# Peptides against a protein of PDB entry 4GMN, part 7

Target 1, 375 residues: chain A of PDB entry 4GMN
Amino acid sequence: RYANITLLALVTLASIGTDFQETLVKGNQGSRESPISAADEEWNGFDDADGDAMDVDQKSSSGEDQEEDYEEIDVKEDDEDDDDDSITSEMQADMERVVGADGTDDGDLEDLPTLRELIQTAVPQLIRLSNLPIDSDESLTIQSHALSALNNISWTISCLEFANGENANIHNAWYPTAKKIWRKTILPILEADSADLKLATQVTSLAWAVARVLHGETPTDGNPHRKFISLYHSSKQQAGGNSNSIEEPEDPFQGLGVKCIGVVGSLAHDPAPIEVNREVGVFLVTLLRQSNNVPPAEIVEALNQLFDIYGDEELACDKEVFWKDGFLKHLEEFLPKMRTLTKGIDKRTQPELRTRADEALLNLGRFVQYKKKHA

## One batch from the design tools (peptide; aimed at target 1 N151 S158 I170)

Design b1_p9_7_s2 (made by RFdiffusion4, then SolubleMPNN; from b1_p9_7, 5 letters changed)
Fold by OpenDDE base, seed 5:
Structure b1_p9_7_s2 (fold): chain B 375 residues (1-375), chain A 9 residues (1-9)
Amino acid sequence: as target 1 above (375 residues)
Amino acid sequence: STPLIPLSS
């Protein structure tokens, strides 16, 4: 009885976290046409305004208009009124305020009462539930649902803009809670050395969401980046042996390998210790060197992480790691391989993977050119 | 796409 009520509450909290994300994405799309996930911001290299308009002569080849008579298939819109009444008027008002808030209010979450209760009341209980002793299938189920709820909440918050002091009130409220999730939920599960790949995937997804906000300020206690690198390698060894049991997620970007790369990339940002940055940078560059045996989605994520980590020349990691360890040479040698890899992705069967690979290829070309100009 | 963990129904 108590277990079923707890599970229903955890399912409800994880649903609310998903619905919040969808509404924040829709709210941001209402102001900006492209579904830019915070991972899909084009690396805007500096506006070098050199306007050499190369006149590409479009030779008009007159192809004959074959009028293919498209029969209007009357798709009856079945108005499934999915009255997804799950979002309260207070939750909607909080979401509208987050999307519309000019980020100048250093104020408390007084104006965001639902988000305040989510962070201050719900998340501390989810952290407690994720730390229950595993002594039964019921306790394992409770842990899994608590991790899913923490993941969805943490991902939703990580999709908010915090650059330039935007959403500073939310950032300031979340930051101590994010560190608590890391220290109380993520680290204990990583130390338990469980062979459970489902649990490993859940904790790695949560770790990525938390690390996307904390970046290099993520607690380095016990070298968690090495644990995620080890998990990456262990997951690859297991996938080669047991073709039977874990359905690879239909979305290439939901794989444990991508999640491990996203975590360690986020952990390596400034102000991370230079040795943490170096170990992660070497791992990512090694994936590019071994790209013939690496899934394309993991290559895309590894490239994006390398651009984000090493995009700023004023950072200590540029001189002490990027230049010192000769990363530019490896990126330049990878550029023709990336062109081949990207061209090998079918646009019809894998449109998202192809789009993200085309973007990562463009950014790799720009990044290599930038680093050569600043050498 | 954000890695929302689908709730196992």
Scores: peptide ipSAE 0.036, ipTM 0.788, DockQ to the pose 0.142
OpenDDE base, seeds 1, 2, 3, 4: peptide ipSAE 0.032, 0.031, 0.035, 0.036; ipTM 0.780, 0.776, 0.786, 0.789

Design b1_p9_7_s3 (made by RFdiffusion4, then SolubleMPNN; from b1_p9_7, 6 letters changed)
Fold by OpenDDE base, seed 4:
Structure b1_p9_7_s3 (fold): chain B 375 residues (1-375), chain A 9 residues (1-9)
Amino acid sequence: as target 1 above (375 residues)
Amino acid sequence: KTPLIPLSS
């Protein structure tokens, strides 16, 4: 009886997250005529609007070299499960203040209370349900539904614009919860060495949704980018051997390989550690070099991630990785291969894939031209 | 296009 109520609640939460996404996408389609970037617009890079890097004055205290032989006190990490379940009363108060600002269209105000309850009440329970010990088909079903609900909520939030301080109230409410999803749901499932490609696809989809908001501020503990790169390679090896074709998703962009690329690309954005950026950049460029054996959708995603990571010349990764590791040469050498790949996609059978490949090909030409001017 | 996990009916 309780199990059926829990499953119904999880299905309902996953449905609400989907319906909310459809509503946000319809609302944004009314205001964003996606500027059909005129074919003649020059690529100018990406303007980082968030340039308020607080100068942390690292006061270089030149403290002296005292070689004190600190005995290895086996500090038992008391896992103080700081269940910092403190939804800080300040975060709640700041959310209440934004509901009082008279200037946003009445439609967005009605959805904010629902989104608040999703973040504050539903998501913590979904995190808990995703961490249940798997000892039965029922517990596996509960975990799968909890991951689906978390995925749909996280994807919905990741479709909001947060640039220039837009939706800052939602960003501030989501950010700590997104980190909690990462640490308490995503990492434990990635560390559980499971051959379950369904579970791996669910957790990687969720990880991509979360990383699309956290970017380079995603926790780097346990080198999650390497785990997703490993998962990418492992998934390719399994698809080649077992005739249990998990039916390739009808949508090429729903594949585990695309999701792995989307996660690691998002993790490599500034302010990610430069070595994380390098390892991801090398992985993505290696996919382009090996493109004859890579699905076209993965190539499209890898290109988009490379543009987003290296589109700004002011970022440390431009000088320290892009130019130092000679990525421009690999992109330029890939341009004729991308033209061939894109032309090989049938517009009748795969119209979405063809459109996204045509866009990625145009952007690759612009990006190569931009980087050649800024060399 | 966001990869919504289809609710398994």
Scores: peptide ipSAE 0.027, ipTM 0.758, DockQ to the pose 0.147
OpenDDE base, seeds 1, 2, 3, 5: peptide ipSAE 0.026, 0.008, 0.026, 0.027; ipTM 0.755, 0.637, 0.758, 0.764; seed 5 fails the geometry check

Design b1_p9_7_s4 (made by RFdiffusion4, then SolubleMPNN; from b1_p9_7, 5 letters changed)
Fold by OpenDDE base, seed 4:
Structure b1_p9_7_s4 (fold): chain B 375 residues (1-375), chain A 9 residues (1-9)
Amino acid sequence: as target 1 above (375 residues)
Amino acid sequence: STPLIPLSV
């Protein structure tokens, strides 16, 4: 009885997330004037105007090195189960102080009571349900439905424009919750190293939705980009060995490989650590070099991520990774291969894949030309 | 397409 009510609630929450997306897409289509023919716009980079340089006034307090002779106190390992709740409280309190000081409109969704209840009331319960011990088919079903609801909500929110301070109230309300989904749902499931490709696909889809809002501000604890790169490689090895056709989703962009690329690409954006950016950039460029054995949808996603990560020449990753590691040469050498790949996609059987590949090919040509002009 | 997961009831 309780299980059926929980499942019905989870289905309802996932449906609300879907209906919200449809309403937002319909609302935004009403305000977007006709797509200006993107054919004649020269690629000018990404003008991310929100580079508010936090002047970190590094007050160099020259503390004197007092060599205090720390006696080796043989601290007995009393196995006190330090409830890991304490470290979360101090970091949470410091984040609450940063939000409370500037008289910017608090993430007060007063005008959006349904979205407020979704973020503040529903999502915390979904996080809890995603972390239940899996001891039965019922608990596995509850986890899967909770992850699906979190996915649909997170994807819907990630489809909002947040550039230039747009939807700042929604962004500010979502941002701490997105970090909580990352730390309490995504990381624990990634660390459990489950061979369940269905679960891995659900978590990776959720991780991509969350990382599309957090970008390079996504928590770097435990090097999650390496876990998703490993998952990408493991998924390719399993698909090659077992003729258990996990039915490749009819949509080539719903594949686990595409989702892994989308996550790691999003994690590599500024202000991500340069070494995280480098490892992801090298992974993406390596996919282009190995493109003969890579699905076309993964190539399209890898290209889009490379454009988004390295589209701004003012970012530290442009100088320290893109130019330093010679990525332009690899992109230029890939242009003929991309033309062949794109032409090989049948417009009749795979119209979306062909359209997305034609766009990515056009953007690759523009991006290579841009980077050559700014060399 | 946004990767919405259809929940089968």
Scores: peptide ipSAE 0.080, ipTM 0.834, DockQ to the pose 0.131
OpenDDE base, seeds 1, 2, 3, 5: peptide ipSAE 0.075, 0.077, 0.075, 0.075; ipTM 0.830, 0.832, 0.829, 0.830

Design b1_p9_8 (made by RFdiffusion4)
Pose (drawn by RFdiffusion4):
Structure b1_p9_8 (pose): chain A 285 residues (1-30, 108-237, 251-375), chain P 9 residues (1-9)
Amino acid sequence: RYANITLLALVTLASIGTDFQETLVKGNQGDLEDLPTLRELIQTAVPQLIRLSNLPIDSDESLTIQSHALSALNNISWTISCLEFANGENANIHNAWYPTAKKIWRKTILPILEADSADLKLATQVTSLAWAVARVLHGETPTDGNPHRKFISLYHSSKQDPFQGLGVKCIGVVGSLAHDPAPIEVNREVGVFLVTLLRQSNNVPPAEIVEALNQLFDIYGDEELACDKEVFWKDGFLKHLEEFLPKMRTLTKGIDKRTQPELRTRADEALLNLGRFVQYKKKHA
Amino acid sequence: ITLRDPVPR
């Protein structure tokens, strides 16, 4: 039963996690009662995956169970985070998911992040899941072991398809949990790291630049948020952004539209947004 | 259902 009974169940649950994304797209061309697949994924499939993700690991075989369990959690969390939850959008699905997303973080991402050593493959798997969960949690994400510091250290140390880089994952997840209403100091650290990435953009892969710019625009674009005054202005983030604008233009034109298109068009949008961003705040004390 | 803007993984 081993090869069939356990591994097959996980790989299939993960595929179900992947393919539910197509239901969302096709459904649009035409209490989760209307979405039983999603209902079952959250209420039934996910609690067992959190359990499996936790347990040792005493042996290599259970090393594979953990990995597969993390793959399924990742695919479900990612698909779900592909939904618009800003404003009142998709509120029914948000309430069904949010507490579970908190559990995945506390019971799965956090204990694994507690024991630093040793894997890169596994370190990559947890950051990918944590990025997916934090895209929904948005600074409501738990601040316990000061996880942003660990993901920040993971970025620099793992320095030794552009958008699949682990570094991109580190920028995204740390950037997502630093939105309001996060601890103002947690925001200061993450914001400082994201801006430092620009000041020292001399050697940062272009995709990591685009993600850093999107994360910053996503965080500090609301003057009513305490962190806009308490960090963005208090630490003068505006100067580095104005200084980076010329540097950003040359790197964008340094990207072969023909080899490969997506990064180029994505970077064009970031410089465009970067320019518009430098204006809006320039207009606000 | 409203979909969010796509983000590469």

## One batch from the design tools (peptide; aimed at target 1 N152 S158 C159 E161)

Design b1_p10_1 (made by RFdiffusion4)
Pose (drawn by RFdiffusion4):
Structure b1_p10_1 (pose): chain A 285 residues (1-30, 108-237, 251-375), chain P 10 residues (1-10)
Amino acid sequence: RYANITLLALVTLASIGTDFQETLVKGNQGDLEDLPTLRELIQTAVPQLIRLSNLPIDSDESLTIQSHALSALNNISWTISCLEFANGENANIHNAWYPTAKKIWRKTILPILEADSADLKLATQVTSLAWAVARVLHGETPTDGNPHRKFISLYHSSKQDPFQGLGVKCIGVVGSLAHDPAPIEVNREVGVFLVTLLRQSNNVPPAEIVEALNQLFDIYGDEELACDKEVFWKDGFLKHLEEFLPKMRTLTKGIDKRTQPELRTRADEALLNLGRFVQYKKKHA
Amino acid sequence: LRDSAANLHS
């Protein structure tokens, strides 16, 4: 039963996690009662995956179970985070998911992040999941072991398809949990790291530049948020952004539209947004 | 739906 009974169940639950994304797209061209697949994924499939993700690991075989369990959690969490939850959008699904997303973080992402050593493959798996979960949690994400510091150190140390880089994952997840209403100091650290990435953009891969700019625009674009005054202005983030604008233009034109297109068109949007961003705040004390 | 440049599917 081993090869069939356990591994097959996980790989299939993960595929179900992947393919539910097509239901969302096709459903559009035409209390999760209307979405039983999603309902069963959250209420039934996910609790067992959190359990499996936790347990040792005493042996290599259970090293594979953990990995596959993390793959399923990742695919589900990613697909769910592909929904618009801003404003009141998709509120029914948000309430069904949010507590579970907190559990995945506390019971899965955090204990694994506690023992630093040693894997890159596994370190990559947890960051991908944590990024998916934090895209929904948005600074409501738990601040316990000061996880942003760990993901920040993971970025620099793992320095030794452009958007699949682990570094992009570190930027995104740290950037997502630093939105309001996060601890203002947690935001200061993450914001400083994201801006430092620009000041020292001399060697940062272009995709990581685009993600850093999107994360910043996503965080400090609301003057009513305490962190816009408490960090963005208090630490003068505006100067680095104005200084980075010329540097951003040349790197964008440094990208071969023909090889490959997506990064180029994505980076064009970031400089465009970067320019518009430098104006909006320039207009606000 | 949200659009993203990165894809985290395994």

Design b1_p10_1_s1 (made by RFdiffusion4, then SolubleMPNN; from b1_p10_1, 5 letters changed)
Fold by OpenDDE base, seed 4:
Structure b1_p10_1_s1 (fold): chain B 375 residues (1-375), chain A 10 residues (1-10)
Amino acid sequence: as target 1 above (375 residues)
Amino acid sequence: LRKYLTNLRS
């Protein structure tokens, strides 16, 4: 009786997470008429404003020196000391209001009561349910549904823009909860080293959603990047042995390998420790070097993560990892392989994979060119 | 920001 009520509640919470995403997607479509095509915004490198310095050929028209003796009308500068003190006072008062707005944006979701209840009330219960001792098939079912609900909520939140201080209230409310999901749900399941690939796929999907918000601020306790790299390798070894049983997801981007890459890529963003960044960067570059044995979707994700990690030259990881470990050479050597890989994808049977591979190829060319200019 | 495909579970 209680188990069925709990399962129904978990299914309902998972549905609410999905419905909330659809609502956010529709809401963003109302403001931007651009369809959410999965147009990955092309990594337009820094627009070098090619200031087309129009060489205004100043035709030196030798116009004749007509010395028109314009009489200096001695306009007496009446020094009206207009005390410009007035504009400074209102601007100072507004700045003092902005500074004196106690930046305790305490993640108060007063205007978002449903999201507040999801984050503050539902998610803590889902974390608890995901950590139940597995003593029965019912406990396994409850854990799986709790992970599914956490996944859907976390993915939905990870689709919000948080750059430039957008949705700061939601970010601030979610951030401590995301860290709690990581520490209490994700890490314990990863440490249990379960041979259950379904559970591993569930926790890795959740980990990716959480890491897409936390980035390099994701807790580094127990070297989780190495656990996901190990899981990546283990998943490849198992797939090679038992060709029969795991229905590879019909969507290439739903594979455990892609999810592992997405997690570790997200974990390697600034301000991640340089050694975490290096280990992930080396892993990703190694996938490109071994691309003949790597699914195209994993290559696309690995490229995307490399662009996002190393796109900013001001970050410590650019100097200490990208340049120091010679990643540019590996990316340049991969360009011909990526072109061949992308052309090998049938547009008719795998249109999405082909589109995302064409975009990743374009971005790889631009990224290599960018990095060569900034060498 | 790349709109990564969401791994939602129905």
Scores: peptide ipSAE 0.046, ipTM 0.828, DockQ to the pose 0.566
OpenDDE base, seeds 1, 2, 3, 5: peptide ipSAE 0.045, 0.045, 0.045, 0.045; ipTM 0.827, 0.827, 0.824, 0.827; seed 2 fails the geometry check

Design b1_p10_1_s2 (made by RFdiffusion4, then SolubleMPNN; from b1_p10_1, 6 letters changed)
Fold by OpenDDE base, seed 3:
Structure b1_p10_1_s2 (fold): chain B 375 residues (1-375), chain A 10 residues (1-10)
Amino acid sequence: as target 1 above (375 residues)
Amino acid sequence: LRKYPTDLRS
């Protein structure tokens, strides 16, 4: 009884986080300026695939043909338009305010009561549920659903613009909670060294969403970037060996490899320690050098992370890592390979992957030219 | 601050 109520509440919180993300995406597609295109893809919807079809063993007892005249109860299908209006009018009003708010108010989340309750009341409970001892299939299910709800909330918040002091009230409310998710949910799961790739994918997705807001201010305790790099390599080794390959997600950008790259890329931004930046930068550049054996989506993400990390010549990582470790040469040598890779993607079968690869190729050419002018 | 123009992500 309590388990089912907890499960229903977690599913509902995950769905709310979903609908918020979709509403934010739809709202921002109307406003030409904000490049939310990268965040849209990482919505891990609740995979309803664990419809454990109770194989009701219909024992075909050949019982006799009693023509019971089933009175057609004209069940008026009340077309209850299940207006899947999972978004309350209050939630929609909060979303409209976030999209429209020129982030000048250093105020409390007074004007965003739903978002306030999600951050202050729901998330701390989800963190507790995600950190339960796993002693049963029920506790594992609760953990998975708590991670899904945390993922959706964290992704939705990571789609907000925080540059130039925009949404500063939301950023300031989320920041301590995001650090708490990192320390109390993400790190303990990563330290448990579970061979469960489903759990690893969930925690890595959540870690990316959190790291997209915290960037280089993400807690460096226990060298989490090395754990995600190790997870990247381990995931590649497992996919090659067992024919029970976890079905590669239909979306090439939902792969655990892409998520690992996104996390470590985000962790390497200023003000990350220069050694963290170096280890991540070397990892990303090494993927480009080994590109013949790397999925195209991972190459696109690795390029995007490299552009964001090293796009500013005034940052310490530009002199101490990018120039010192000779990254420009590797990027220039990769440019012809990227052209070949991008041209090899079929626009009919993989239109999104082709578009993102065409963009990453164009950006790579511009980035190389930029760095050559600023050498 | 001369940021690389991430012109195409917008």
Scores: peptide ipSAE 0.047, ipTM 0.773, DockQ to the pose 0.062
OpenDDE base, seeds 1, 2, 4, 5: peptide ipSAE 0.041, 0.041, 0.041, 0.041; ipTM 0.815, 0.815, 0.814, 0.811; seed 5 fails the geometry check

Design b1_p10_1_s3 (made by RFdiffusion4, then SolubleMPNN; from b1_p10_1, 6 letters changed)
Fold by OpenDDE base, seed 4:
Structure b1_p10_1_s3 (fold): chain B 375 residues (1-375), chain A 10 residues (1-10)
Amino acid sequence: as target 1 above (375 residues)
Amino acid sequence: LVKYPTNLAS
């Protein structure tokens, strides 16, 4: 009886997340019908204007050389679960202010209370339900539905614009919750190293949605990028053996390989550690070099991630990884292969894949020209 | 702005 009520509640939360995304996508479609005019707009990089470089005032107090004896302070990891319940009051005040000021369409204002309740009330319960001990088919079903609800909420939020301080109230609300999803839901499931490809696909989809907001500020504990790269390779080895039973999703962009690329690409953005960026960049460039054996959708995603990671020349990763590891040469050598790959996609059977491949090919040409000008 | 596919669970 309780299980059926919990299941119905989880299905309802997953549906609300989907309906909310459809509403946001419809609202944004009205404004974003700016035709991508095929104007010869020179690629100028990505203006990450949100470089609010926290001026860490390194007060260089030249304190003297006192050889203080390293008493082994037994750092009791007091797991102060600082349930910092404090965020609720300031966030409530800022949400009320944003609702009042800009003449955004009356529809978005009605959905903000629902989004607030989803973030503050539903998500913490979904995190708890995703961490239940798996001891029955019922607990596995509850976990799967909790992950689906978290996925739909996280994807919906990740489709908002946060650049230039847009939706800052929602960003500030979501950011600590996204870190909590990462630490309490995603990492434990990745560490359990389950052979369940369904669970792996669910957690990787959720991880991508979360990492699309957190980017390089995603917690690097336990090197999650390596876990997703390992999962990518493991999924390819399994698919090669049992060609019969994994219904490849009808949508080529819903594949586990695409999701793994999306996660690791997002994790590699500034301010990610240069070593993390390098390992991801090398992985992505290696996919392009091996493109004859890589699904076209994964190539499209790998290209988009490479553009997003290395689009700004002011970032440390441009000098320390892109130029140092010779990525431009690999991108230039891949350009004729991408033209062949894109032309090989049938517009009648795979119109979306063809459209996204045509876009990625155009962007690859522009990106290579940009990087050659800024060499 | 890359239109990322929305990976909604059905």
Scores: peptide ipSAE 0.075, ipTM 0.846, DockQ to the pose 0.526
OpenDDE base, seeds 1, 2, 3, 5: peptide ipSAE 0.073, 0.074, 0.074, 0.074; ipTM 0.845, 0.845, 0.846, 0.846; seed 3 fails the geometry check

Design b1_p10_1_s4 (made by RFdiffusion4, then SolubleMPNN; from b1_p10_1, 6 letters changed)
Fold by OpenDDE base, seed 3:
Structure b1_p10_1_s4 (fold): chain B 375 residues (1-375), chain A 10 residues (1-10)
Amino acid sequence: as target 1 above (375 residues)
Amino acid sequence: LRKYPFDLRS
């Protein structure tokens, strides 16, 4: 009973987070064509496929023909129009305020009551639920749903613009909570070193969403970038050996490899320690050098992360890593390979992947020209 | 994201 209510509440929170995200993405698409497609983790509802049909041994007791007059309870199908208006009028009002908020109001989240309650009341409970001792299948299910709800909330918030002091009130409210998610949920799960690829995918998606806001201010305790790089390599080794094809997600950008690249790329932004930046930069450049064996979506993500990390010549990582470790040469040598890779993607079968690869190829050419001019 | 001089959006 309490478990089912908790699960229903977590599913509802995850659904609310998805619909909120979709509407924010639609609202933001009008202003910035950012391919924030990484946020389109639709809540794939639990296929309750494990309806273990308990073979109720129908003992053929030949008992007598009591014509129990089944009163036809005229179940009026109330056409409850499942207007699954999961978006409450309060959530919609909060969304309109976030989209319309020119970042001039240093206002507390007083004007965003739903978002305030999500950050201050719901998220601390979800963090607790994600940290329950795993002693049953029920506790595993609760953890998975808590991680999904945290993922959707964190992704939604990561779609907001925080540049130039925009949404500073939301950023300031989220920032300490995002650090709590990192330290209390993400790090303990990563330290448990579970062979569960589902759990690893969920925690990595959540880590990416959190790191997209915290960037180089993400806690560096225990070198989490190395754990995600290790997870990247381990996931590639497992996919190659066991014919349990982890069904590669239908979306190439939802793969664990892409998520690992997104996390470590985000962790390497300024003001990250230069050695963290170097280890991530070397990892990303090494993927480009090995591109013949790397999925195209991971190459696209690795390029975007390299542009975001090294696009500012005023940052310490430009001199101390990009130029010092000779990254420009590797990017120039990769240009002809990227042209071949991009042309090899069928526009009919993979239109999004082709569009994002065409964009990344164009940006790579311009980035190389920029760096040559500023050498 | 900062607009880089190489970004398609610049």
Scores: peptide ipSAE 0.081, ipTM 0.825, DockQ to the pose 0.070
OpenDDE base, seeds 1, 2, 4, 5: peptide ipSAE 0.078, 0.030, 0.074, 0.030; ipTM 0.826, 0.749, 0.834, 0.752; seeds 4, 5 fail the geometry check

Design b1_p10_2 (made by RFdiffusion4)
Pose (drawn by RFdiffusion4):
Structure b1_p10_2 (pose): chain A 285 residues (1-30, 108-237, 251-375), chain P 10 residues (1-10)
Amino acid sequence: RYANITLLALVTLASIGTDFQETLVKGNQGDLEDLPTLRELIQTAVPQLIRLSNLPIDSDESLTIQSHALSALNNISWTISCLEFANGENANIHNAWYPTAKKIWRKTILPILEADSADLKLATQVTSLAWAVARVLHGETPTDGNPHRKFISLYHSSKQDPFQGLGVKCIGVVGSLAHDPAPIEVNREVGVFLVTLLRQSNNVPPAEIVEALNQLFDIYGDEELACDKEVFWKDGFLKHLEEFLPKMRTLTKGIDKRTQPELRTRADEALLNLGRFVQYKKKHA
Amino acid sequence: SSLPKTSNFS
């Protein structure tokens, strides 16, 4: 039963996690009662995956169970985070997911992040999941072991298809949990890291630049948020952004539209937003 | 907030 009974169930649950994304797209061209697949994924499939993700690992075989369990959690969390939850959008699905997303973080992402050593493959898997979960949690994400510091250290140390880089994942997840209403110090650290990435953009892969700019625009674009005054202005983030604008223009033109298009058009939007961003705040004390 | 433009699948 081994090869069939356990591994097959996980790979299939993960595929179900992937393909539910197509239901969302096709459904649009036309209490999760209307979405039983999603209902079952959250209430039934996910609790067992958190269990499996936790357990040792005493043996290599259970090393594969953990990995596959993390793959399924990842695919589901990612697909769900492909929904608009800003404002009142998709509120029914948000309430069904949010507590579970907190559990995945506390019971899965955090214990694994506690034992630093040793894997790159696994370190890549947890960060991908943590990025998916934090996209929904938005600074409501738990601040316990000061996880942003770990993901920050993971970025620099793992320095040794542009958007699949682990570094992009480290930027995204740390950036997502630093939105309001996060601890103002946690925000300060993450913001400092994201800005430092620009000051020292001399060697940062272009995709990691685009993600850093999107994360910053996503965080400090509201003057009512304490962190806009407490960090963005208090630490003068504005100067580095104004200084980076010329540097950003050349690197964007350094990208071959023909090889490959997505990064180029994505970077064009970031410089565009970067310019508009330098204006809006320039207008605000 | 915006939505992801890339994919992140295993």

